# Peptides against a protein of PDB entry 7Q4I: the designs that were tried, part 188

Target 1, 281 residues: chain A of PDB entry 7Q4I
Amino acid sequence: HENSTIAERLYSEVRVLCWIMTNPSNHQKKARHVKRTWGKRCNKLIFMSSAKDDELDAVALPVGEGRNNLWGKTKEAYKYIYEHHINDADWFLKADDDTYTIVENMRYMLYPYSPETPVYFGCKFKPYVKQGYMSGGAGYVLSREAVRRFVVEALPNPKLCKSDNSGAEDVEIGKCLQNVNVLAGDSRDSNGRGRFFPFVPEHHLIPSHTDKKFWYWQYIFYKTDEGLDCCSDNAISFHYVSPNQMYVLDYLIYHLRPYGIINTPDALPNKLAVGELMPEI

## One batch from the design tools (peptide; made by RFdiffusion4, then SolubleMPNN)

Design b2_p25_7_s2 (from b2_p25_7, 17 letters changed)
Fold by OpenDDE base, seed 4:
Structure b2_p25_7_s2 (fold): chain B 281 residues (1-281), chain A 25 residues (1-25)
Amino acid sequence: as target 1 above (281 residues)
Amino acid sequence: DKEEEEEFKKVLEQIKEYFEEVKKK
């Protein structure tokens, strides 16, 4: 029998709203596979798009599509969350429609923190923002207070937050959050291993990207070891995950037993006497 | 790409093995 008591407790005590960055062309191609895999483990799941989709639970935000509108979409997504859902969760995760997230491991990381603490977590990058910013692709999670400060204090002030919809969305939100004293948290485990990954597991585990010229090594805020020591036993996210890979990961993470899920083996059957067979079912 | 999928599967197997080894410690 599966013992999920700890996972169930964390599901109730560490409530997570997940919002997925998507577009109408990806509703069926990508976003539906998030809904069918890891997105089921969120307390609430919302897809942020430019078109409504009732089957997906997609919201039509008042923004255009394209890379130049991602920052606009992020601003409108958090405005929508603040207006309609700020009390529905304690923590608010942004992920892409090709991000895979182990929500139980995220709840474990978040458990000691108050949602009233102005903090956010993810894969921390060092450029452009003094305290660092969280990579958009790895996904990042804001406390309820961080969302409040972003929407109420930062967004209305062009000096604190960029009013134009252009720019790198993760850098721009990172600037806004810093300007309202939201802390860029450390998502590493007690061994200093990362939990949020802006690439597929392959790119982090396989030394083939040991080109010291790879931009990632210049961007990462914390020094991480190469190879198997790169990744926490309680890893939270991976990026550039195809729809098929999401189902593979979903199976592997359940089999690997994420934090708070313990499989208790069934009791051993009684030993049969010599010549006895198990009864036919 | 099929090659990327095969490489990804190998990495997932390595992760599985790693988690199994850590659980034995």
Scores: peptide ipSAE 0.022, ipTM 0.542, DockQ to the pose 0.030
Fold by OpenDDE base, seed 2:
Structure b2_p25_7_s2 (fold): chain B 281 residues (1-281), chain A 25 residues (1-25)
Amino acid sequence: as target 1 above (281 residues)
Amino acid sequence: DKEEEEEFKKVLEQIKEYFEEVKKK
């Protein structure tokens, strides 16, 4: 029996609604595997689609399908969340149907922050948005106040938020959030290591895959090391994770234990005041 | 080490196969 007392406390105190961006063609292929793996550790799990699926608890958003409609889907997803679920959680995670998330590590990162602080976290990129924006593939998490500002203040104003459904989803939400003073937080751990990754674990952990000319190194907001030093021991997300890899990751993270090695969790930090951020490292 | 990486990949494949068998049940 694992001592999950701290994880259980964080589950109650740091409530996370996870919404999964999917489409009808991926309900059975991808989305169901999210539901059967890491998605079960969210306080609320919703699949945002263009078609309803009662088995998945999928919502039919009033959007078309296709890569050019991802921004439209994100806007409608957060409208739906604000209307129906804004009080069901403290934090609101967007993930793709091929994103894997260690929700406990996300709760640990979020614990000191007030959900009334206008902040969001993810893999921060530096282009296009002055404060940066969070990579869509790695997943990003908004505070309750960030969702409120996005839906109530940004979306209704074409000067603050793009009315069209075209554009890079992650860039467009990043612009909107900046325009309503939602802060792009620092998701790095106390050692300056990243927690949200827009690629599979292999691509981050193995230095041989990182050509210095790779666009990623020009996009990352914070400099990160390669290899094992790239990634926090409390990493939160990976992208391009196949359905089969989700089950492998679930096994490795939650079931596989080295005999005789006991990991004691670090003490929880002090809670921050509303509007206060952790110092950037 | 390339050898360790290959061994790890083999282990991951075995785990994937195991989970595929479990899904069929």
Scores: peptide ipSAE 0.020, ipTM 0.492, DockQ to the pose 0.026
Fold by OpenDDE base, seed 5:
Structure b2_p25_7_s2 (fold): chain B 281 residues (1-281), chain A 25 residues (1-25)
Amino acid sequence: as target 1 above (281 residues)
Amino acid sequence: DKEEEEEFKKVLEQIKEYFEEVKKK
């Protein structure tokens, strides 16, 4: 029998709307499996597409498909969220249809923060944006205030936010958010280990899996180690997760238990004031 | 959801089959 009392409390106190970036060709192939796995643990789950799908709960955004339209889709997704769902959650996660998220770990990270703090979290990259930006593939989560500022203050102003739909989605939202003083938070745990990963677990957990010349090491905002020290025990997301791997991860994380090992959750940290961030590590 | 459970079971079966095939090679 699982003791989910703390998880249930966090589910109520740290409400997360997850929106999934998808397209009509991936509704059945990918998005459906998000809905059947980790997406169930969101307080609200919405699939952002170019076509409506009532079975999936997909929204048809007024955007074209293709990689060149991802920024356009992100803008329209957050407009839709702001208009229809801004009060349905405290935090708003963007993920891809091949991102896997441990939502409980995200709630744990977010717990001390006020949703009225203009902040967002993810895998922070250092290029292009002074404060950094969050990798699109790892997923990133905005506070309610961050969404408000993005939609109300940034998007309507071409000087603050790119009006066309071209460009790297994650970079462009990062620029927009910076321009409205949304802070790029530090998602690392108390040991300085990352929580959001733009790759599959294997790419991070296995030492020397990646060439030291791999672009990732130049892009990562915070220094990270390889191997088991790469990743928080409370990791939040992985990217390039196949549908089959989502079910494997669900099994391993939520069903597979070593007999006689009881994990006691750490104490919740103190809540921060509005505008306050956790101390830098 | 029964459908989700069935899909999960299918995936687990596929994984088991895959590992069995890999062990035979």
Scores: peptide ipSAE 0.018, ipTM 0.513, DockQ to the pose 0.025
Fold by OpenDDE base, seed 1:
Structure b2_p25_7_s2 (fold): chain B 281 residues (1-281), chain A 25 residues (1-25)
Amino acid sequence: as target 1 above (281 residues)
Amino acid sequence: DKEEEEEFKKVLEQIKEYFEEVKKK
């Protein structure tokens, strides 16, 4: 029997609502595989779409489909969450229908923070937004207070938040959140290793593919090493994960065990006060 | 990058094939 006592405690104390960005063409192809894998480890799982699906707990948002409407869908998704689910969780994760998330590692990162702190986490990028913004593909997680400020303070004000549905979704939410003093947190571990990845594990773990001219190295807010030192042992997310790969990752992370190797979890850090952040490394 | 997405899809397909072969033994 696995000693899941700490994971069970964190499941209760660090409640996560996961909303999945999807569309009707991906309900069967992608979204259902999220529901059958990592999405089942969220406290609440909602699929945000343009059409209702009876098999998928999907919400039909009043938005059109296509890349030009992703920002519109994000705004409506957070409005829906605020109206119906703001007290159902402490933290609110956006992920794509091809993002894989280790929810326990996210709870571990979030544990010291108050959900009343106006903060959000993800893979931080430096362009366009002074404090940085979180990459859309890696997924990003807002505190309850961050969601409140976004929906109540930012969205109703065209001077604080873009009223049209065009633009890069992750950049636009990053601008809105900055304008209401939601802080772009540092998601790195104590060794300075990243936890949210806008690509697949292979591209981060294997040094041979890193062209120094690759845009990613210009966009990343924090410098990271290449190879095995690129990534935290407590990594949270990967992007461009196919449905088949989600089942493989679920098997490797949650079912495959090397006989005789017992990982003892590190002690939980002290909780921070409201408004307090971990020191930047 | 589309090339990186395609390479990862190939590796994960290989991993999937490996696990399917192991399940058949």
Scores: peptide ipSAE 0.024, ipTM 0.536, DockQ to the pose 0.046

Design b2_p25_7_s3 (from b2_p25_7, 18 letters changed)
Fold by OpenDDE base, seed 5:
Structure b2_p25_7_s3 (fold): chain B 281 residues (1-281), chain A 25 residues (1-25)
Amino acid sequence: as target 1 above (281 residues)
Amino acid sequence: DEKEKEEFEKVREETKKYFEEEKKK
């Protein structure tokens, strides 16, 4: 009683490798729930850890654990992807083990773009990086060309990319990507609403949930609203999603339907040429 | 894509099982 023909088409045409930032202590607590929910909708799902886990399909990266090693883990994760999986997908999503992603909505956003365009998407923040950078918590997605440039051009050059493993991983990758002319894309929908969110839906949907002086409002690259107009109807990600909330979101998004309402998908936009971006909003 | 269909059904089944398990608590 459900028609997924367009979603199935996009699954084939917009291939997404999802890599999940995790650690051994979170394999059972968090990561497995990603695997059991939204992670199944990725074309390929890899858990990046410091320990191998055959049940989870976790990779042991040669990095230490802890918040101060997240940048190191990100570098090694993309090196691993480039070496083993660069042709397995067109787009490469980083997410945390408490990020929830609506992969179909991401495919919809990515559809017009060439994977050979050096671009990446996420929740764009304005500080530290001239073109902006993508919030780590909201997850961010690199084109195949962006991954290539990051791994082959940026990482080997300490002038382009931080060589040590310390620092804010999202800022550091943002700097590296800028330095190799990977464009920080605009992930907003045609109405100017965001798609990648660094918090749970409630924190974005409820007006005045945070003070206007809250750091987020100072960091966000594009003007955004609160309330029901905060978020695209085609939102892609939320962060700080508990394991239980992942299953709730899966139910709400993929199971729960208001009877008698038929959702008709919008027409797909025209595909862009290599290097071309969608018009500014 | 049959693969997506299969994965989608697996997710549905897993979600159902989860809620059934939570209901028993």
Scores: peptide ipSAE 0.006, ipTM 0.315, DockQ to the pose 0.020
Fold by OpenDDE base, seed 2:
Structure b2_p25_7_s3 (fold): chain B 281 residues (1-281), chain A 25 residues (1-25)
Amino acid sequence: as target 1 above (281 residues)
Amino acid sequence: DEKEKEEFEKVREETKKYFEEEKKK
């Protein structure tokens, strides 16, 4: 028997709407597998596409398909969420159809924060945006207030938010959010280990997997180590996860247990006041 | 990078001030 009492409490107190970036060609190939694995642990799961799919619960956004329209799709997705779902959750996660997310670990990270605090979390990158921006592939989560500010204050103003649909999606939302005073939060654990990852676990866990000249080491906002010290024990996301790997991860995380080892969860931190952030690590 | 931390801290302080001003309205 599994004791999920704390996880059940957090499911109720830290409500997460997950929206998945997808397209019609990936509904069956990728998005369906998100729905059958980690997506079922969201309080609400919506697939944002250019075509409706009632089996998937996919929404047809008024956008074209292609890599050059990802920013346009993100803007329309958050408009749709604000109009229809802003009260259905406290936190709003963007993920790709090849992102895997441990939603319980995300709820644990988010628990102390007020959803009325203008903040968002993810894998923070340092270029292009002064406070940094969150990697699109690793997934990023906005507070309810961050969504409100993005849709109501940023999007209508071309000086605050790019009106064109071109550009790097994650950079453009990062600029918009900064311009409306949404904070780029620190998602690291108390040991300074990352929780959101723009690659598969193997790429982070294996020392010297990448060249020191690899762009990632220049982009990452916080210094990170390779190997077992790379990643929080409460890691939240990985990117470039194949459909088959999603089922493997579901098995490893939620079913596979080493006999005789019982994990006791740490005590929950105190809740922060509205506008307050965790101390810097 | 220490400079990047300092720049982030400035943005954080500016955001806190903005939020405090919005609470007074």
Scores: peptide ipSAE 0.015, ipTM 0.429, DockQ to the pose 0.017
Fold by OpenDDE base, seed 1:
Structure b2_p25_7_s3 (fold): chain B 281 residues (1-281), chain A 25 residues (1-25)
Amino acid sequence: as target 1 above (281 residues)
Amino acid sequence: DEKEKEEFEKVREETKKYFEEEKKK
């Protein structure tokens, strides 16, 4: 019998609403597999689309489909969340319909932080935004206060937040959040290892999978190594995960156990005050 | 996997071009 007591406590104390970026063509192909795997571990799961789907629990946002509308969809998704769901959770995760997330590891990272702290986490990139921005594909999580500031303070002001729907979704939200003093947090563990990953585990774990000229090494905010030291033992997300790989990961992480090996969880850190961040390593 | 890599690279290239154009304004 697994001792889930700490995970159950964190499920109650660190409430996460997960919203999934999808489209009508991917409802059956991708999004339903998120709902059948890691999405079940969110406190609330919503699929943001251009069409309603009652089987999926998809919301039809007033946006067009296509890559040029991803920023528009993100703005409307957070407006919808603020209007209908701002009190349903403490933290608000954006993920793609091919992102896999270990929600328990995210709750562990978020536990010390107040949801009233204006902060967000993800895979931090350095270009275009002074404090950095979070990679869209790896998924990113906003505090309740960050959502409030984004929707109430940033979105209504064209000087703070881009009014049109064009541009890179992750960069544009990063600019808006910086302009309302939402802090780009450090999601690395105590060993300096990343937790949010914009690729599949294989691409991060296997050295020399990409050349040194690969854009990722120029974009990453924190210097990281390839191989086993790339990734936290408490990793949170991976991107470009196929529907079949989601079920494999679900089995490997939650069901497969080496007989006789018992993992004891580390003690929870002390809670931070409102506005306080953990020191960067 | 290769198609998804290509999609990611395309999005990043489009983003880079967009910001290069915005710097010229």
Scores: peptide ipSAE 0.015, ipTM 0.509, DockQ to the pose 0.042
Fold by OpenDDE base, seed 3:
Structure b2_p25_7_s3 (fold): chain B 281 residues (1-281), chain A 25 residues (1-25)
Amino acid sequence: as target 1 above (281 residues)
Amino acid sequence: DEKEKEEFEKVREETKKYFEEEKKK
């Protein structure tokens, strides 16, 4: 029998609303598998689409379909969240319908932070935005205050936030958030290992899989090693995860246990004051 | 700036295609 007491405490104290970016063609192919796996561990799970689906709890946003509308979907998704759900959670995760998330590890990372701190976390990239921005595919999580600033202060002002729906979604939200003084946090663990990953575990864990000239190494904000040292023991997300791989990951993470190895969780860190960040290592 | 964005989007698309093709093998 697993001792889930700390996980249950964090579930109550670090409330996470997960919104999944999807489209009508992916409701059955991808989104339903998120709902059946890691999405069930969110405090609230919403699928953001262009069509309503009552079985998925999908919301029809007033946006068109296609890759050029991803920024439009993100803006409308956060408007919808702010209007209907801003008090239902403390933290607001964006993920794709092929992102896998270990929500307990995210709650552990977020625990010391106040949701009133204007901060967001993810896989930080260095180009285009001075403080960096979070990779869209790896998923990123905003504090309640970050959502408020984004929707109330940034979105209504074309000088602060792009009014059209074109552009790279993750870069555009990163610009908007910087312009309203939302801080791009450091999601690395105490050993300097990453927690949010824009690819599948295999591509991060196997060093020979990527050319040294691969764009990812130029884009990452923090230098990370390849192989087993690439990834935190408390990793949060992976991208390009197929529906079948989601079930495999669910089994490996939540069901498969090596007999005789007991994982004792580390003590929870002290809570930070509003506006305070963990020191960068 | 726009050229770097276009190049980045292109690389992301090529990377995605690569992974999709490897899954079909």
Scores: peptide ipSAE 0.032, ipTM 0.650, DockQ to the pose 0.478

Design b2_p25_7_s4 (from b2_p25_7, 17 letters changed)
Fold by OpenDDE base, seed 5:
Structure b2_p25_7_s4 (fold): chain B 281 residues (1-281), chain A 25 residues (1-25)
Amino acid sequence: as target 1 above (281 residues)
Amino acid sequence: DKEEKEEFEKVREQIKKYFEEQEKA
């Protein structure tokens, strides 16, 4: 028997719309498994594609497929969200069809923030964007105000936001968001540990898994360690998660329990005012 | 969902088999 009372409260108070970046070739192979695992814990789940799929609840965006069109798809996805769903949630998560997300941990991170604060969270990278940008693969979450500013203020202005559909989608949205004063938040926990991860848990948890010259160490905005100290106990996302691994993670996180160990949740922090951020760590 | 349950059962079986194999090694 689980006590989910706090999780249920946060589900109601911290409403998350998850949109999944996918394509028609991945509807059955990947996206369906998101829907069957972590995606069901979103308040609303939408698959953003180039083809409609009624079984998946996929939206056909007016974009082409391919890696070079991801920025175009991201722009159209947020336009679609703004037009149809801006009031359906407080926070708007982008994830890939191979991203796994612990939505409860995201709600916990987001709880103190006002959705009217122009902020977004993810795995912050330092290149290309002065304030940083959030890694596309780790997933990133925008406040309602951030979505509004992105769609209404940034997208219509070629000086603020790239009109072409080419480029790295995460960098481009990061530039656009910076240009409309959406803050790149700090998603680290109170111990300075990351919550959004652009790789699978193994790549972060196992020391010396990557060369110290690996680009990731140059890209991360905040210093992080490898091993158990890499990752928050309230980690939010991992990337490159196979469909099978999604079910494994769902089992491990939501079903597997060590008998006799009771996890008590930490107290919720105080809510922040509009425009206020958590103190720097 | 019936399909979800079936997938979880498969995963549980796979994990069980994995641990059984590791114990024999």
Scores: peptide ipSAE 0.021, ipTM 0.443, DockQ to the pose 0.023; fails the geometry check
Fold by OpenDDE base, seed 2:
Structure b2_p25_7_s4 (fold): chain B 281 residues (1-281), chain A 25 residues (1-25)
Amino acid sequence: as target 1 above (281 residues)
Amino acid sequence: DKEEKEEFEKVREQIKKYFEEQEKA
């Protein structure tokens, strides 16, 4: 029997709506496996698509399909959330249908923050946006206030937010959020280790897996290391996770235990005031 | 909330008007 008392407390106090970016061709191939694994640990789970699917609880957004419509889908997804679900959660996670998320670790990171603080978290990249932006594939989480500002203040103003549906989704939302003073938070742990990852665990955990000339090293906002020091013990997300790997990760994280090793959770930090951030590391 | 719905409808109307103006330009 697991003692989940703290996790249950955080489930109630740090409510997360997860929306999954998907399409009709991926409902059965990918999205259903998110629903059967990590997505069940969200307070609310919604699949954002171009077609309705009652088995998935998938929403048909008024958008076309294709890689060039991801920004359009993100805008419509957050409009839908604001209209129907803004009070159903405190935090609003975007993930892809091949992103794996440890929701308990995300709740732990978010716990000190007010949902009324205009902030969002993810894997921060430095190009194109002055404060940085969050990598789309790693998933990113907006506070309730960040969603409000995005939908109410940014989207209606073409000077603040791109009105057309073209462009890199993660860059475009990053520009919009910056323009309405939503802060790009630091998702690193107290040791300076990352929590959101735009690749599979193997690509981050194996030393020298990538060439030093790989674009990722030019894009990351914070310095990161390779190997076991790359990643927080409370890592939140990985990208390019196959459907089969989601079940493997669920087993490894939630079921497999080394006998005789008991992990005690760290004490929860103090709550921050509205608008206050954790100190930069 | 009723107030949130009213604010959302205003936003939708603003976006709609913007696109209608761009199509006429």
Scores: peptide ipSAE 0.000, ipTM 0.248, DockQ to the pose 0.015
Fold by OpenDDE base, seed 1:
Structure b2_p25_7_s4 (fold): chain B 281 residues (1-281), chain A 25 residues (1-25)
Amino acid sequence: as target 1 above (281 residues)
Amino acid sequence: DKEEKEEFEKVREQIKKYFEEQEKA
């Protein structure tokens, strides 16, 4: 028998709406596996697509498909959330249909923050945006106030937010959010270890001397080490997780237990006032 | 800088292609 009392408390106090970026070709291949695994632990789960799917509960956004429309889809997704769901949650997670998320670890990170604080979290990257921006693939979470500012203040103003649908969606939302004074938070744990990961666990945990990882070190906002020190014990997300790997991760994280080992959770931190952030490490 | 942006965009495209290949493997 598991003691889930703290997780149940956080489920009620830190309400998360998860929206999943998908397309009609991936409804059956990818998105349904999110719904059957980690997505069931969100307070609200919505699939954002270009076509309706009654089995998936997918929303047909008024956008075309393809990589050049991802920014358009992100804008329409947050408009839809603001119009229909802004009071259904405190925090609003974007994830891809191949992102895996440990929602309890996200609630733990978010617990001290007010949803009325204009802040968002994810894997912070350096380029293009002065305060940084959050990687699209790792998933990123906006406070309720951040969503309000994005939809009401940024999107209607072409000087603050790109009106066309072209560009990298994660960079463009990062620019828009900076322009309305939404803060790019620090998602690292108390040891300075990352929580949102733009790759599979294997690529972060195993040091690879491949030149292809060199870009990641240029992009990452905070210096992190490779290997076992790369990742928080309270990691939140991984990207490029196959449908089969989602079920494996779900089993390993939520079902597999070493007999006789009981983990006691750390005490919850004090809640911050509106506009306050945790100190940077 | 414009050159830095173009270099970063090329790197981002290469990354996206690499991971698309890994998802197919």
Scores: peptide ipSAE 0.015, ipTM 0.452, DockQ to the pose 0.327; fails the geometry check
Fold by OpenDDE base, seed 4:
Structure b2_p25_7_s4 (fold): chain B 281 residues (1-281), chain A 25 residues (1-25)
Amino acid sequence: as target 1 above (281 residues)
Amino acid sequence: DKEEKEEFEKVREQIKKYFEEQEKA
């Protein structure tokens, strides 16, 4: 019998709405597997698409399909969330239909923060945006105040936020959020290890003979190690996770247990005041 | 869910086969 008491407490105190970016061609191929795995651990789960799907609970956003419309879809998704769901959660996660998320680890990271603090978290990249921006593939989470500022202050102003639907979705939201003083938080654990990953676990855990010229090393905001030291024991997300790998991860994380090993959770940190951030590591 | 259970059973069987193959190697 697992002691889930602290996870249940965090589920109630750190409410997360997860919205999944998908399209009609991926409803059955990918999105349904998110709904059947990690998406069940969100307080609310919404699939953002161009077509309704009653089986999936997909929303038809007023956007076209294709890679050039991802920024348009993100803008309309957050408008929809603000209009219908802003009080249903404290934190608002964007993920792709091939992202896997350990929601309990995200709640643990978010616990000390006020949802009224204008902050967002993810895998921080350094190009294009002075404070950095969060990688779209790793998923990123906005506070309630960050969503308010994005939708109410940034989106209506073409000088603060790009009106066109073209561009890199993660870069464009990063620019908009910076322009309304939403802070790009540090998602690393107390040991300086990352929690949001823009690739599958194997690409981070296996020391790669990766060419030092690989774009990722130029984009990452914080220095990261390779191998077993790459990743927090409280890792939050991985990207490019196939439907089959979602079930593998779900089994390995939530069902498979080594006999005789008891995990005791660390104590929760103190809660921060509104506008206060954890010290940088 | 029946389909979820079937997918978990497939994954468990794949893991089992993988370790059985590694033990024989």
Scores: peptide ipSAE 0.009, ipTM 0.356, DockQ to the pose 0.023

